Peptides against a protein of PDB entry 3ZN8. Designs and how they scored, part 33

Target 1, 125 residues: chain A of PDB entry 3ZN8
Amino acid sequence: LEEYDKIQKKMEDVMEGKGKLTLRDVYAQIIALRKMGPLSKVLQHIPGLGIMLPTPSEDQLKIGEEKIRRWLAALNSMTYKELENPNIIDKSRMRRIAEGSGLEVEEVRELLEWYNNMNRLLKMV

## One batch from the design tools (peptide; aimed at target 1 Q29 R69 W71)

Design b2_p25_5_s1 (made by RFdiffusion4, then SolubleMPNN; from b2_p25_5, 17 letters changed)
Fold by OpenDDE base, seed 3:
Structure b2_p25_5_s1 (fold): chain B 125 residues (1-125), chain A 25 residues (1-25)
Amino acid sequence: as target 1 above (125 residues)
Amino acid sequence: EREKELDKRERELLLKLLQAKALKE
């Protein structure tokens, strides 16, 4: 609970322009969500959300969980400097991270692209 | 304490890189 509150406060600070979302923050959020249990159980407790959003199939949930596991492997293969400032990750660093995590370079690129899109979205709000 | 954790993580990453290179040879 204490970790979750810190993550929420950090997200609020980023939305207010007082900070920047980092991959360290992303890692902390993923770990916090995993501790809460399957996302499907969390979503089921939100009134009205289950009516408006199609419930993902069991197969889609499994695919999503596997993708998150692969992203965690990539994050665990990054230096603290890379986690705090992902913009320094060049082609050489991406290759190193991919090799260290057992992933394809394209999967690491996809994670970084997702991060960049999320960070842009949070700055626009 | 935090500096010791940083050093430990960097060492673990270096070991993983050395192992990955050894497996490619």
Scores: peptide ipSAE 0.296, ipTM 0.793, DockQ to the pose 0.018
OpenDDE base, seeds 1, 2, 4, 5: peptide ipSAE 0.279, 0.092, 0.083, 0.103; ipTM 0.780, 0.557, 0.544, 0.546; seeds 2, 5 fail the geometry check

Design b2_p25_5_s2 (made by RFdiffusion4, then SolubleMPNN; from b2_p25_5, 18 letters changed)
Fold by OpenDDE base, seed 2:
Structure b2_p25_5_s2 (fold): chain B 125 residues (1-125), chain A 25 residues (1-25)
Amino acid sequence: as target 1 above (125 residues)
Amino acid sequence: DRERELDRRFQEDLLKLLVSKLKKE
């Protein structure tokens, strides 16, 4: 719960334009989410949202867990500077991260693209 | 599909934050 509160505070700061989401923040969030379980169960308790959000199947959750595991491997293969400033990750760094994590370069690129999209989304809210 | 799941989880957290803010207002 304490880890989740820290992540919430960080996300609030980013939404208010007081900071940026880093891959370190993403790592912390992934770990917190894995501990809390599916947030969809929590959202189902919010009146009106349970109808609008599709409930993932158990198979979809397993696929998601595998992807998260792969992304954690990539994150664990990054340097501190890369985690704090993902924009410095060039093709050479992506290849190193991919090799160190046992992933394809495209999977590392996908993670970075996802990060950029999330960072943009947080700034729009 | 796998990228979409992580995106979904992140969006769920974002929605939780939004709802929490709305409840405090």
Scores: peptide ipSAE 0.123, ipTM 0.609, DockQ to the pose 0.220
OpenDDE base, seeds 1, 3, 4, 5: peptide ipSAE 0.103, 0.028, 0.113, 0.111; ipTM 0.604, 0.493, 0.603, 0.604

Design b2_p25_5_s3 (made by RFdiffusion4, then SolubleMPNN; from b2_p25_5, 16 letters changed)
Fold by OpenDDE base, seed 3:
Structure b2_p25_5_s3 (fold): chain B 125 residues (1-125), chain A 25 residues (1-25)
Amino acid sequence: as target 1 above (125 residues)
Amino acid sequence: EKEKELEKREQERLLQLLIAEEKKR
């Protein structure tokens, strides 16, 4: 409960322009969600998601869980400076992170693109 | 080629150790 409240408060602070979303925050959110159980259980607790999104197939849920696991491996291969300031991650850093996590560089790029898009959306609110 | 790949893996391992040390501070 306390971790969830801290995450919500931080999302509120980011939406109010009092902060920025970092990859450290993304990591904390993923860990908190994983503590709630399988992605299927997490999705069941999101009000209105079952109405707005077609119920993901079991195979789609497994793919999503695997993607989250791969992103955690990438995040675990980042320095604190990179987690706090993902904009410093150049091609050399992406390659290092990919190699250290057993991922393709494209997967690390996808994570960073997702982060950039999310951070952009939060700044537009 | 194999030697260059080995050196690269050693550099990656050293870097992961440095990241782990930074995470302990």
Scores: peptide ipSAE 0.128, ipTM 0.596, DockQ to the pose 0.024
OpenDDE base, seeds 1, 2, 4, 5: peptide ipSAE 0.116, 0.110, 0.102, 0.109; ipTM 0.635, 0.564, 0.560, 0.560; seed 4 fails the geometry check

Design b2_p25_5_s4 (made by RFdiffusion4, then SolubleMPNN; from b2_p25_5, 16 letters changed)
Fold by OpenDDE base, seed 4:
Structure b2_p25_5_s4 (fold): chain B 125 residues (1-125), chain A 25 residues (1-25)
Amino acid sequence: as target 1 above (125 residues)
Amino acid sequence: ERERELDRRFREQLLQLLVAKKKQE
């Protein structure tokens, strides 16, 4: 719960314009999600939070876990500077990250695109 | 299709934050 609260606070801070979501934050969230499982499972343990989020099917969870593992490999292949400032990741860096993680360059690009989209969404709120 | 789980998890958290914020207004 404490890890989720930290991530939630970070997201709130970003939404309030007090910070920027980084890939380090994404990494922390992935790790927290792997430890705690789906948020729906966590919320099921909190009495009175009647937000019965539909739990994805077991198959959907497995597919999602594989993608998360691949993205985690990419994140683990990034430098601290890249994690803090993903905008510095050019084609050369992206290729290095892909090679280091055993991923296709397009998968690294997909992660970065997802990050950019998420960061835009957080700024709209 | 595979991009959906992390996106879903983040969106769910974001939605919860939005709902919580709206309830505080």
Scores: peptide ipSAE 0.177, ipTM 0.632, DockQ to the pose 0.202
OpenDDE base, seeds 1, 2, 3, 5: peptide ipSAE 0.087, 0.174, 0.174, 0.150; ipTM 0.542, 0.642, 0.641, 0.600; seeds 2, 3 fail the geometry check

Design b2_p25_6 (made by RFdiffusion4)
Pose (drawn by RFdiffusion4):
Structure b2_p25_6 (pose): chain A 106 residues (1, 21-125), chain P 25 residues (1-25)
Amino acid sequence: LLTLRDVYAQIIALRKMGPLSKVLQHIPGLGIMLPTPSEDQLKIGEEKIRRWLAALNSMTYKELENPNIIDKSRMRRIAEGSGLEVEEVRELLEWYNNMNRLLKMV
Amino acid sequence: EEEEEEKRAALEKLIAEKLEEEEEE
């Protein structure tokens, strides 16, 4: 049930219920339909879950703040350690900056 | 407190949007 600390405390809670659906707990707005979140149980069917929660915990509690410092020598680092590929790491690293970015405009 | 809640809600939306992108792929 400044940002990095929140990201972990949050993503950690996003597994001990599902992948839960509490996305509709702090949103007074309305939804769209039900035949859409059905594709959430698909990823659950596999023995695994998602690649992002992999290389995510395979990083220092400071490398997630400014993933910009990460080079070609640092991407392959959390790649082989997590079992993901260099490409699967980029999509993850280029996202840590987005959260710390779009949040500024909030 | 209200600002924290807004930030929490923003992070939830960002995570949800990114999860939808994974599903589309």

Design b2_p25_6_s1 (made by RFdiffusion4, then SolubleMPNN; from b2_p25_6, 16 letters changed)
Fold by OpenDDE base, seed 4:
Structure b2_p25_6_s1 (fold): chain B 125 residues (1-125), chain A 25 residues (1-25)
Amino acid sequence: as target 1 above (125 residues)
Amino acid sequence: SEERLKRQQALLELIQEFELKELEK
């Protein structure tokens, strides 16, 4: 609970524009969300955000879960410095992370692209 | 705050897009 509270406070700071979202934060959120079950089921019940998520089939849920599992493997293969400052991850680091996690370099790139898009959206608002 | 809510919404929308793309594969 204490660790969860720390993560929550960090997320609040980011949402208030007082902090920076890192891959460490992303990792923590993924773990928290997995405990709650499928994200779509959680998010569709949040009022006032205009988010409409489809109800996924069991097979669709498995596909999503596999992708998250692969991303977690990538995150677990990163150094602390990389997690805190993903912008330092160059091609050499991506290849190392991919090899260490058993992923393709493109999968690591996709994760980083997702992270970058997240940061862009947070800065725009 | 209103700003916090908007940022949270943006985050959630990005997550939604990610999941939808994965489900389409």
Scores: peptide ipSAE 0.058, ipTM 0.546, DockQ to the pose 0.451
OpenDDE base, seeds 1, 2, 3, 5: peptide ipSAE 0.057, 0.035, 0.045, 0.043; ipTM 0.504, 0.500, 0.490, 0.507

Design b2_p25_6_s2 (made by RFdiffusion4, then SolubleMPNN; from b2_p25_6, 12 letters changed)
Fold by OpenDDE base, seed 5:
Structure b2_p25_6_s2 (fold): chain B 125 residues (1-125), chain A 25 residues (1-25)
Amino acid sequence: as target 1 above (125 residues)
Amino acid sequence: EKEREERRRALLELIKEFEEEELKK
């Protein structure tokens, strides 16, 4: 929890000032989540919160873990420049990333779409 | 601007630490 909270706090501090989320930031979050597991599981161990928080089914957790694993493979196949500036990822780069990660191009596109949507939401705040 | 850069550096350092830890696994 402490490491996760440190990442979130630093991320918030950066986001308040810079207003730019990168895929490197996403990578750090994924690594933190892999260490702690889903935040929901961690919070379920806190007395009183387990009743209030939706408990994903075991199947949903497995699906989520597999999705995160696949996204991590894509991120690991990106260059530093792409991680810092995801908007430079064109069709050629996307195909390279997919090939390097053993993923379908559509899965890489989905990750980028998720990132773009998140970044749009953050700009509206 | 200076404060923003300091915050950015702090985040980048934290990310680096996590990457290094992950590579050790």
Scores: peptide ipSAE 0.042, ipTM 0.460, DockQ to the pose 0.049
OpenDDE base, seeds 1, 2, 3, 4: peptide ipSAE 0.123, 0.037, 0.025, 0.033; ipTM 0.573, 0.454, 0.467, 0.436; seed 1 fails the geometry check

Design b2_p25_6_s3 (made by RFdiffusion4, then SolubleMPNN; from b2_p25_6, 13 letters changed)
Fold by OpenDDE base, seed 4:
Structure b2_p25_6_s3 (fold): chain B 125 residues (1-125), chain A 25 residues (1-25)
Amino acid sequence: as target 1 above (125 residues)
Amino acid sequence: KEEEEKRRRALLELIEEFERKELEK
C-alpha cells in the first residue's frame, strides 16, 4: 500500500507537470502493481481521472497484462541510465535490450513508443 | 478546464487505441 501510494503521488506530480515519467517509474509501477494490471488501473485511482477512464473488459485486461509482462522483461534488460532517460535508447541499445529480454526489436520499439506517447500526454496535462 | 478535458480525452483515446491494437494482434 505504501509503495502504491508513492507511485500514485508521483503520477499525480507528473500529471500536474511537477515531474517527468520515466521507464523507471513504469518499472516501479509494474513491480508494485503487478496484480493491478495496466497503467489504466493506476490512473483510475487518480482523483478526477478514474471516473473518466473506461473499465477495460476482462479480455482487454488479460491482453494488457501479458503485454506488460513482456515489457517488464525488456525493462529488466535496460540500464539505469536507459530507464531514467529512455531517449538515449538508439537502435543498438534497442537490439541489445530485445536480445537480452528474448523479445523482438519491434516489441521493444512498441514499449518505447507507448512511453513516448504517454509522456507526451502527461506533459500536456 | 477545457484544456484539461481535451487532455483527458486524448489520454483515453490513446489507451483505447493501444487496447484495440493489442486485440487486433
Scores: peptide ipSAE 0.097, ipTM 0.526, DockQ to the pose 0.136
OpenDDE base, seeds 1, 2, 3, 5: peptide ipSAE 0.058, 0.037, 0.051, 0.034; ipTM 0.457, 0.453, 0.427, 0.441

Design b2_p25_6_s4 (made by RFdiffusion4, then SolubleMPNN; from b2_p25_6, 13 letters changed)
Fold by OpenDDE base, seed 1:
Formats: C-alpha cells, sequence, structure tokens
Structure b2_p25_6_s4 (fold): chain B 125 residues (1-125), chain A 25 residues (1-25)
C-alpha cells in the first residue's frame, strides 16, 4: 500500500506539471501491481467501476500478465539513463534491449509507444 | 547459434554502457 501511494503521488505531481513520469516509475508500478495481486481484481469488482470496465476473460488476463512479464524483461535490459530518459532510446538501443530481453524489436517499440502516449495523456489532464 | 551470439553481443554492449555511466559520475 505504501508503494502504491507513492506511485499515485508521483502521478499527481506529473499531472500538475511538477514532475515527469519515467520508465523507472512504470517499473515500480508494475511491481506494485504484481504484489497487490488479488487487490487489482477487487478494484474490478467495485460497483460502478465494473460498469465502465468490461470484465476481462480469464484468457485476456493471462495475455495481459504475459505482456507485463515481457515488458519487465525489456525494462530489466535498460540502463538507468534509459529508464530515466526513455527519449534517448534510438534504434540501436531498442535493438539491444530487444536482443538482451529475448523480445522482438516491435515489442520494445510497443512499450515505448505506450509510455509516450501515457505521458502525453497525463500532461493533457 | 546466431541468436545466441546476438544476445551475447547485446549483453556486452549493455555492460559497456553501464560502465560508461559509472565513469561519468
Amino acid sequence: as target 1 above (125 residues)
Amino acid sequence: SEERERRRRALLELIREFEEEELKK
């Protein structure tokens, strides 16, 4: 819970323009979510939120978990500088990360695209 | 295999980059 609160505060700071969300923050979020385990399922069962979020099938949950695992592998193959400043990741770095993590380059690109989209969204709020 | 060699080279490059970052501190 303490880790989760720290992550929420970071997100709030970014939304207020007081900070920047990094891939290090993303890593921390993923780890926190995995530790919470069934709590994420509990949130899906909160009356009112369940109406807005389609209940994923068990197969969809497994696919999501595998995707997260693959993203963690990519993050573990990044340098500290890359985690703090993902914008420096060029084609060469992306290829290295993919090869080191056993992923396709397209999967690393997808992670970076997701990150960029998330940052844009947070800045617009 | 070629894939093993690519992974090895990627790891060596990663190590080099970490070392370079430490030297700049």
Scores: peptide ipSAE 0.189, ipTM 0.667, DockQ to the pose 0.017
OpenDDE base, seeds 2, 3, 4, 5: peptide ipSAE 0.180, 0.184, 0.182, 0.203; ipTM 0.661, 0.658, 0.673, 0.694; seed 5 fails the geometry check

Design b2_p25_7 (made by RFdiffusion4)
Pose (drawn by RFdiffusion4):
Structure b2_p25_7 (pose): chain A 106 residues (1, 21-125), chain P 25 residues (1-25)
Amino acid sequence: LLTLRDVYAQIIALRKMGPLSKVLQHIPGLGIMLPTPSEDQLKIGEEKIRRWLAALNSMTYKELENPNIIDKSRMRRIAEGSGLEVEEVRELLEWYNNMNRLLKMV
Amino acid sequence: EEEKEKLEKKLEALTKLIAEKLEEE
């Protein structure tokens, strides 16, 4: 049930119920439909879950703050350690900056 | 009170962003 500390405390909670659906707990707004979140049980059917929660915990508690410092020598690092590819790492690293970015405009 | 409201908004934004990222995969 400044940001990095929140991201962990939050992503950790996003597994001990599902992948849960509490996305509609702090949103006074309304939804769309039910035949859409049905594709959430599909990723659950596999023995695994998601590639993001992999290389995510495979990083220092400071490398997630400014993933910009990460180079070609650092991407392959958390790649082989997590079992993901260099490509699967980019999509993950280019996102840590987005959260710390779009949040500024909030 | 204003600071709390700002924090709540930031948490809501984080939840949306994380949800969107989970959907994108």

Design b2_p25_7_s1 (made by RFdiffusion4, then SolubleMPNN; from b2_p25_7, 14 letters changed)
Fold by OpenDDE base, seed 4:
Structure b2_p25_7_s1 (fold): chain B 125 residues (1-125), chain A 25 residues (1-25)
Amino acid sequence: as target 1 above (125 residues)
Amino acid sequence: EEERRREEERRRALLELIYEFLKSE
């Protein structure tokens, strides 16, 4: 419960009360993140993270980095309309995105599920 | 500088969200 509350607060910080998170927002932030270097380098610049979250192992960081890279590939294969309104992504679109990004459909679904969960949390605030 | 700070905070927040998701897997 406490973890969910933290996530909700962070979502509010991301959106600054502007409404619904889009995949365009996610994309923009990931790109900005990538400019800072690998996930490990970014995490060290987050004050309080070590207090709020367990410190990930090197292996966990590598896994996380790969996951983000895969999600970025999916995002790069989306249209502007899909990025702005992910709810339009049906099975056909999802398959196209997966094929275009070299991912399994299930990986694209996972990204969308994560996005939907984040939006649900945001609506609860 | 204020806008830069806000962008950094937003980026940190998103990263933490992603991290939490990955941790839960």
Scores: peptide ipSAE 0.173, ipTM 0.661, DockQ to the pose 0.289
OpenDDE base, seeds 1, 2, 3, 5: peptide ipSAE 0.138, 0.140, 0.155, 0.151; ipTM 0.635, 0.627, 0.653, 0.651

Design b2_p25_7_s2 (made by RFdiffusion4, then SolubleMPNN; from b2_p25_7, 17 letters changed)
Fold by OpenDDE base, seed 2:
Structure b2_p25_7_s2 (fold): chain B 125 residues (1-125), chain A 25 residues (1-25)
Amino acid sequence: as target 1 above (125 residues)
Amino acid sequence: SEKEELERQRKRALLLLIDDFLRSE
C-alpha cells in the first residue's frame, strides 16, 4: 500500500504537469508493482475504477517476470542521463544497452516504444 | 468533477499499459 501511494503521487504529478514520466520512474514503478502483486489488486484500491482485470495464470506470471527481468537489465545498463531523457537514445546507444544487458536490440527498442506510447497516452487522455 | 474523472482515466490508462507490459511474452 505504501508503494501504491508513491506510484499514485508520481502519476498525479505527471498528469498535472509537475513532472514527466522517465525511465527512472518506470523502473521504480515496475519494482513497486512486482512487490504489490497483480495489478487487478492495485486497481481495486483506486476509487471509482470498476476495471475487472483478469488474474494472470501462474505461467503468465512467470513469462511476465522473465520479460521484466530482461527490461530491468536494459534499464540497469542505461546511464542516468538516458534514464532521465530516453529521447537521446539513438541507435548507437541502443546497441550499447542491448550488448550490456545481453538483449537483442529489438528488445531495447520495444522498451523505448512502450515508454513513448505511455507518454503519448498521458498527453492524449 | 470532470477534472477528477479525467485524472482517474489517465491513471487507469497508465496502469493498464504497465499491466500489458507485465503480461507480455
Scores: peptide ipSAE 0.118, ipTM 0.616, DockQ to the pose 0.402
OpenDDE base, seeds 1, 3, 4, 5: peptide ipSAE 0.116, 0.113, 0.095, 0.110; ipTM 0.623, 0.604, 0.609, 0.613

Design b2_p25_7_s3 (made by RFdiffusion4, then SolubleMPNN; from b2_p25_7, 13 letters changed)
Fold by OpenDDE base, seed 2:
Structure b2_p25_7_s3 (fold): chain B 125 residues (1-125), chain A 25 residues (1-25)
Amino acid sequence: as target 1 above (125 residues)
Amino acid sequence: EEEEERRERERRALLELIYEFLRSE
C-alpha cells in the first residue's frame, strides 16, 4: 500500500507538471503490481476497467505476465542514470541492456517507446 | 475526499495504460 501511495504522489506531480515519470517509477509500479499477485488479480483491483477495456483471455494474461517479467529483467539491467533519464539510452546502451537481460534489442526498444508514449498520454489525461 | 478520489483516478489511468499495452501484445 505504501508503494502505491508513493507512485500516486509521483503521478500527481507528473499530472500537475511538477515532475516526470521515470523508469524508476515504472519499475516501482511494476513491483507493486506484482506484489498483488497474478495479473488477473491485479486487474480485479481496478474498478471499472472491465467497462473501459475488454477482459483479456487467460492466454493473454499469461503473455502479459511474461512481458512484465521481461520488462523487469530489462529494468534490472539498467543503471541508475538510465532509469532516471531513459533518453540517454542510445543504441550501445540498449544492446548492453538487452544482452544483460537476455532480451532482444527490439524488446528493450519497445519498453522505451512505451515509456515515451505513456509520458505523453499522462500529460494529456 | 476529492483529493483522494483524484489520486485514485490517476492510479487507475496508469494501470489502464499498462493494461492496454499488455493487451496489445
Scores: peptide ipSAE 0.147, ipTM 0.617, DockQ to the pose 0.420
OpenDDE base, seeds 1, 3, 4, 5: peptide ipSAE 0.131, 0.136, 0.133, 0.149; ipTM 0.616, 0.601, 0.616, 0.651; seeds 1, 5 fail the geometry check

Design b2_p25_7_s4 (made by RFdiffusion4, then SolubleMPNN; from b2_p25_7, 16 letters changed)
Fold by OpenDDE base, seed 1:
Structure b2_p25_7_s4 (fold): chain B 125 residues (1-125), chain A 25 residues (1-25)
Amino acid sequence: as target 1 above (125 residues)
Amino acid sequence: SEKKRLEEERRRKLLELIDEFLRSE
């Protein structure tokens, strides 16, 4: 619960323009979430989820957990500069990260796209 | 309360982000 609250606070700080969301932050959040247990348990701690979103099936949770593991591998293959400033990641860097993590370039692109979308949404609030 | 409304909005956005993550291709 404490780690969950830290994640929420960080998101709020970014939404209020008090901070910057980086992939380093994403990495820290993923690690924190994993320490809380399986994704199913994490989701149970989110108020309003059952009202706003349908409860994911067990299969969907497994897929999500696998994706988290794959993204973690990608993050572990990034340099500190890339984690702090993901905007510097070009095609060459994406290919290196993909090769280093055993992922397809498209999977790395998906992670970056998700990050960019998340950052945009946070700025809209 | 305006403060409460803002908190609810932020929570909604967080849930949207989680949804996008879980259902991403």
Scores: peptide ipSAE 0.112, ipTM 0.603, DockQ to the pose 0.312
OpenDDE base, seeds 2, 3, 4, 5: peptide ipSAE 0.051, 0.084, 0.103, 0.045; ipTM 0.479, 0.570, 0.590, 0.503; seeds 2, 4 fail the geometry check

Design b2_p25_8 (made by RFdiffusion4)
Pose (drawn by RFdiffusion4):
Structure b2_p25_8 (pose): chain A 106 residues (1, 21-125), chain P 25 residues (1-25)
Amino acid sequence: LLTLRDVYAQIIALRKMGPLSKVLQHIPGLGIMLPTPSEDQLKIGEEKIRRWLAALNSMTYKELENPNIIDKSRMRRIAEGSGLEVEEVRELLEWYNNMNRLLKMV
Amino acid sequence: EEEEEKFKEEVLETFLALKRFEKEQ
């Protein structure tokens, strides 16, 4: 049930219920429909879950803050350690900066 | 890929909503 520490404390809670659906707990707004979140049980069918939660914990508690410092020598690093590919790492690294970015404008 | 993008959007919205809830406190 400054940001990195929140990301972990949050993503860790995003597994012990589902992938849960508490996305509608702190949003006074309304939704759209039900035949849409049905594609959430599809990823659950597989023995695995997601690639992001993989290389996510395969990084230092400081390398997630400024993923910019990461080079071609650091991408392949958390790639083979997590079992993902260099390409599957880029989509993850280019996102840690987005959260710390769009949050500033909040 | 489209499902990953939707999941990123949902994780972002929940994180921003959590930050707003913290500020309100």

Design b2_p25_8_s1 (made by RFdiffusion4, then SolubleMPNN; from b2_p25_8, 13 letters changed)
Fold by OpenDDE base, seed 5:
Order: structure tokens, then sequence, then C-alpha cells
Structure b2_p25_8_s1 (fold): chain B 125 residues (1-125), chain A 25 residues (1-25)
């Protein structure tokens, strides 16, 4: 709970949009993250993370980096309306996004589930 | 630049917290 509270407070400080995280916000943040370089370099900029979490293996960082690239492909295949209101993404839209991004439908579903879980956590704080 | 760094730290913290939650569940 305390870790989620810290994440939320930082989210509120960083999110230009007061009160609702969208996939557009997620996209903007991922792009910003990519400008810093590899995930490994970004982890080095988080004070205390090395104390709280075991240092991810280089292989785990590569897997995470690949997952982010795949999610970016999905986000690039979404319409403006879908990015602003992901709840409109039905099975037909999900299939279109998957086909357009070269991903499995399950990977698009995983991204949407992640987004929904994140929004639930933000509402609990 | 500082704002971009904060956004990045936040996204990473979100990813880490979600990974941690998946490991705890």
Amino acid sequence: as target 1 above (125 residues)
Amino acid sequence: REEEEREKELLLQLLIALKKKEEEE
C-alpha cells in the first residue's frame, strides 16, 4: 500500500491530466522513458530502488525492454479515441490493434489489463 | 528535463510495483 501511495503521489505530480490516467498518458511516459536510454540506465536514476529490489538480471531487463517495445507497437495502432478512453476497446478493436501491430490478441489484452489494474490502484489511493 | 526524469521514474516505479504485485499474488 505504501509503495502504491508513493507511485500515485508521483503520478499526480507528473500527470498533466488531473484525475484520470489514459493510454495516451502511458504512451507519453513510455516515450519519455525511451529517451533516457535502456531500462537499466533508468533504474540507476531511481534513488533507493537498488536497496528495495533485487537488481534485475540483464536478461530480465532485456525481456522488459522487449515488452515495452511491443506495447508501443500496440499503442501506435490505437486511435485517438481508444488512447483517451481505453474502455471502448472491444474484441473487434483489440483484434484490429493486434493485427496492425503484429502482436497476438493476448498481448493487447495483457496491456489493457495492466492499464485497468493501474487505474484501480490509483483510485484506491 | 527534470519533468521528463520525474515522468520516467514514475513509469518505472509503476512497472516495478506491478511486477512486485504479480509476484506477491
Scores: peptide ipSAE 0.090, ipTM 0.571, DockQ to the pose 0.081
OpenDDE base, seeds 1, 2, 3, 4: peptide ipSAE 0.072, 0.080, 0.043, 0.073; ipTM 0.568, 0.566, 0.502, 0.566

Design b2_p25_8_s2 (made by RFdiffusion4, then SolubleMPNN; from b2_p25_8, 19 letters changed)
Fold by OpenDDE base, seed 4:
Parts: structure tokens; sequence; C-alpha cells
Structure b2_p25_8_s2 (fold): chain B 125 residues (1-125), chain A 25 residues (1-25)
């Protein structure tokens, strides 16, 4: 619960304009979700927080878990500066991250797009 | 927008509900 509470507080702070969501926060969230087990399924029903839309089937959940694992690999291949300031990730950085994580560049782009969408959602007024 | 505010509130409510669920388990 401690980790969950930290994530919740971070999201609340961002919603209040107190700070910004970073990929480090995303990483923490993903790790927390994985630890939550069945609770992670519930989190997927939260708009903007899920990596995928609600996955009603077990197969869809497995696909989602695989996607999460792939994104974690990408995140683990990022520098601290990139995690804190994802906006600095250019094409060269994306390629490096993709190569380092065994992903396609498009998958890294998808992660960044998801981050941007979530960040926009949290900052919506 | 007003719609965005409602969506944010909904999101917060869901987070609170999840916390409550986790505490109940």
Amino acid sequence: as target 1 above (125 residues)
Amino acid sequence: SELDKRERERLLQLLLALRKKKEAE
C-alpha cells in the first residue's frame, strides 16, 4: 500500500499542477501494478492509467502483461535524464532505447505516446 | 473544461476505490 499511496499522491499532485509525471513515475506505477496482481486488472479500468483498455479475457490480460514487460525493458534502457524528461527523447535516443531493449522503435514511440497522453489527461483542466 | 474536471474527479474516485479495495483484501 505504501508504494500505491506514493503513486496516488504523485498523480494527485500532477492533477493539482504540483509537479509533473515522469517516466520514472510510470516505471514505479508499472512495478506496483505487477505486485498488486488482481488489483492490476482493476487499474486497467481507470481511464488513462491502463496500458491497454479493460482486458475482459484472460488472453487479453496476457497480452497486456507482455506489453508491460516490453515497456519495462524500454524504461530500463533509458538514462536518468530521459526518465525525468521524456521530451528529450529524439529519434536517435529512441533507436538506442529500442536496440537496448530488444524492441522496435515504434514500440518505444508507443510508450512515449502513452506517457504523453496520460500526462495530458492528468493535467486537464 | 467542465467535462475534463469531471473526468479527473472520476479518476480520483477510482484511485480511492482501488485503495479501499486493497485495504479490504
Scores: peptide ipSAE 0.079, ipTM 0.509, DockQ to the pose 0.069
OpenDDE base, seeds 1, 2, 3, 5: peptide ipSAE 0.070, 0.073, 0.053, 0.047; ipTM 0.473, 0.471, 0.462, 0.451

Design b2_p25_8_s3 (made by RFdiffusion4, then SolubleMPNN; from b2_p25_8, 18 letters changed)
Fold by OpenDDE base, seed 1:
Structure b2_p25_8_s3 (fold): chain B 125 residues (1-125), chain A 25 residues (1-25)
Amino acid sequence: as target 1 above (125 residues)
Amino acid sequence: SELDKRFREKVLQLLIALVKKKEQE
């Protein structure tokens, strides 16, 4: 709960222009979500989601859980400087991160793309 | 606060929506 509140405060600061969402913040969010339990349990904490979105199947939840695990491996292979400033991650850094995490370079690229999309969406909220 | 609760829900919904979208691509 304390970690969740820290994440929320950080997101509020970002939306108010007092900060920028970093991959360190993403890491903290993923850890907090995992502490809530499986994705199914996380979804139960979102009121009205079942009304707005189709309920994910058990298989979809498993796929999502695996994706989160793979992204955590990538994040754990990043330097502090890369986590704080993801824009410095070039092709050489992506390859190193992929090798260190046992992922394909394309998966690391997907994580970075996801991060960029998240940052854009947060600015729209 | 109720505002904080709504904000938390919004952030979580965005995270889930992005994960779901990426799995469909």
Scores: peptide ipSAE 0.036, ipTM 0.509, DockQ to the pose 0.048
OpenDDE base, seeds 2, 3, 4, 5: peptide ipSAE 0.029, 0.027, 0.034, 0.026; ipTM 0.464, 0.457, 0.504, 0.484

Design b2_p25_8_s4 (made by RFdiffusion4, then SolubleMPNN; from b2_p25_8, 19 letters changed)
Fold by OpenDDE base, seed 3:
Structure b2_p25_8_s4 (fold): chain B 125 residues (1-125), chain A 25 residues (1-25)
Amino acid sequence: as target 1 above (125 residues)
Amino acid sequence: DELDRRERERLLQLLIALEEKKKKE
């Protein structure tokens, strides 16, 4: 509960322009969600999401959970400096992260692209 | 939790050292 409240406050601060979303914040969110149980349970507790989003098939949920697990492996292979400032991650750093996590470089690039898109979206709100 | 953190730090140091070695070659 205390970790969840810290994450929510951080997200509010970012939306108000008082903070920056980092990959450290993303890591903390993923860990908090995993403590709540399967992604299916988390989605069931979000009001209105079950009405507007087609209920992902059980297979789609499993694919999503595996993707999150891979992203955690990538995040665990990043330095504190990279987690705090993802914009410093060049091709050499991406390769190191991929090798250290057992992922393809493209999967690491996809994570960084997702982060960049999320950070842009939060700045537009 | 502390063991996992120490293991992570050790692995990161090894990867950094390997990357530095590759830049010197």
Scores: peptide ipSAE 0.087, ipTM 0.518, DockQ to the pose 0.019
OpenDDE base, seeds 1, 2, 4, 5: peptide ipSAE 0.050, 0.019, 0.068, 0.051; ipTM 0.483, 0.437, 0.499, 0.481; seed 4 fails the geometry check

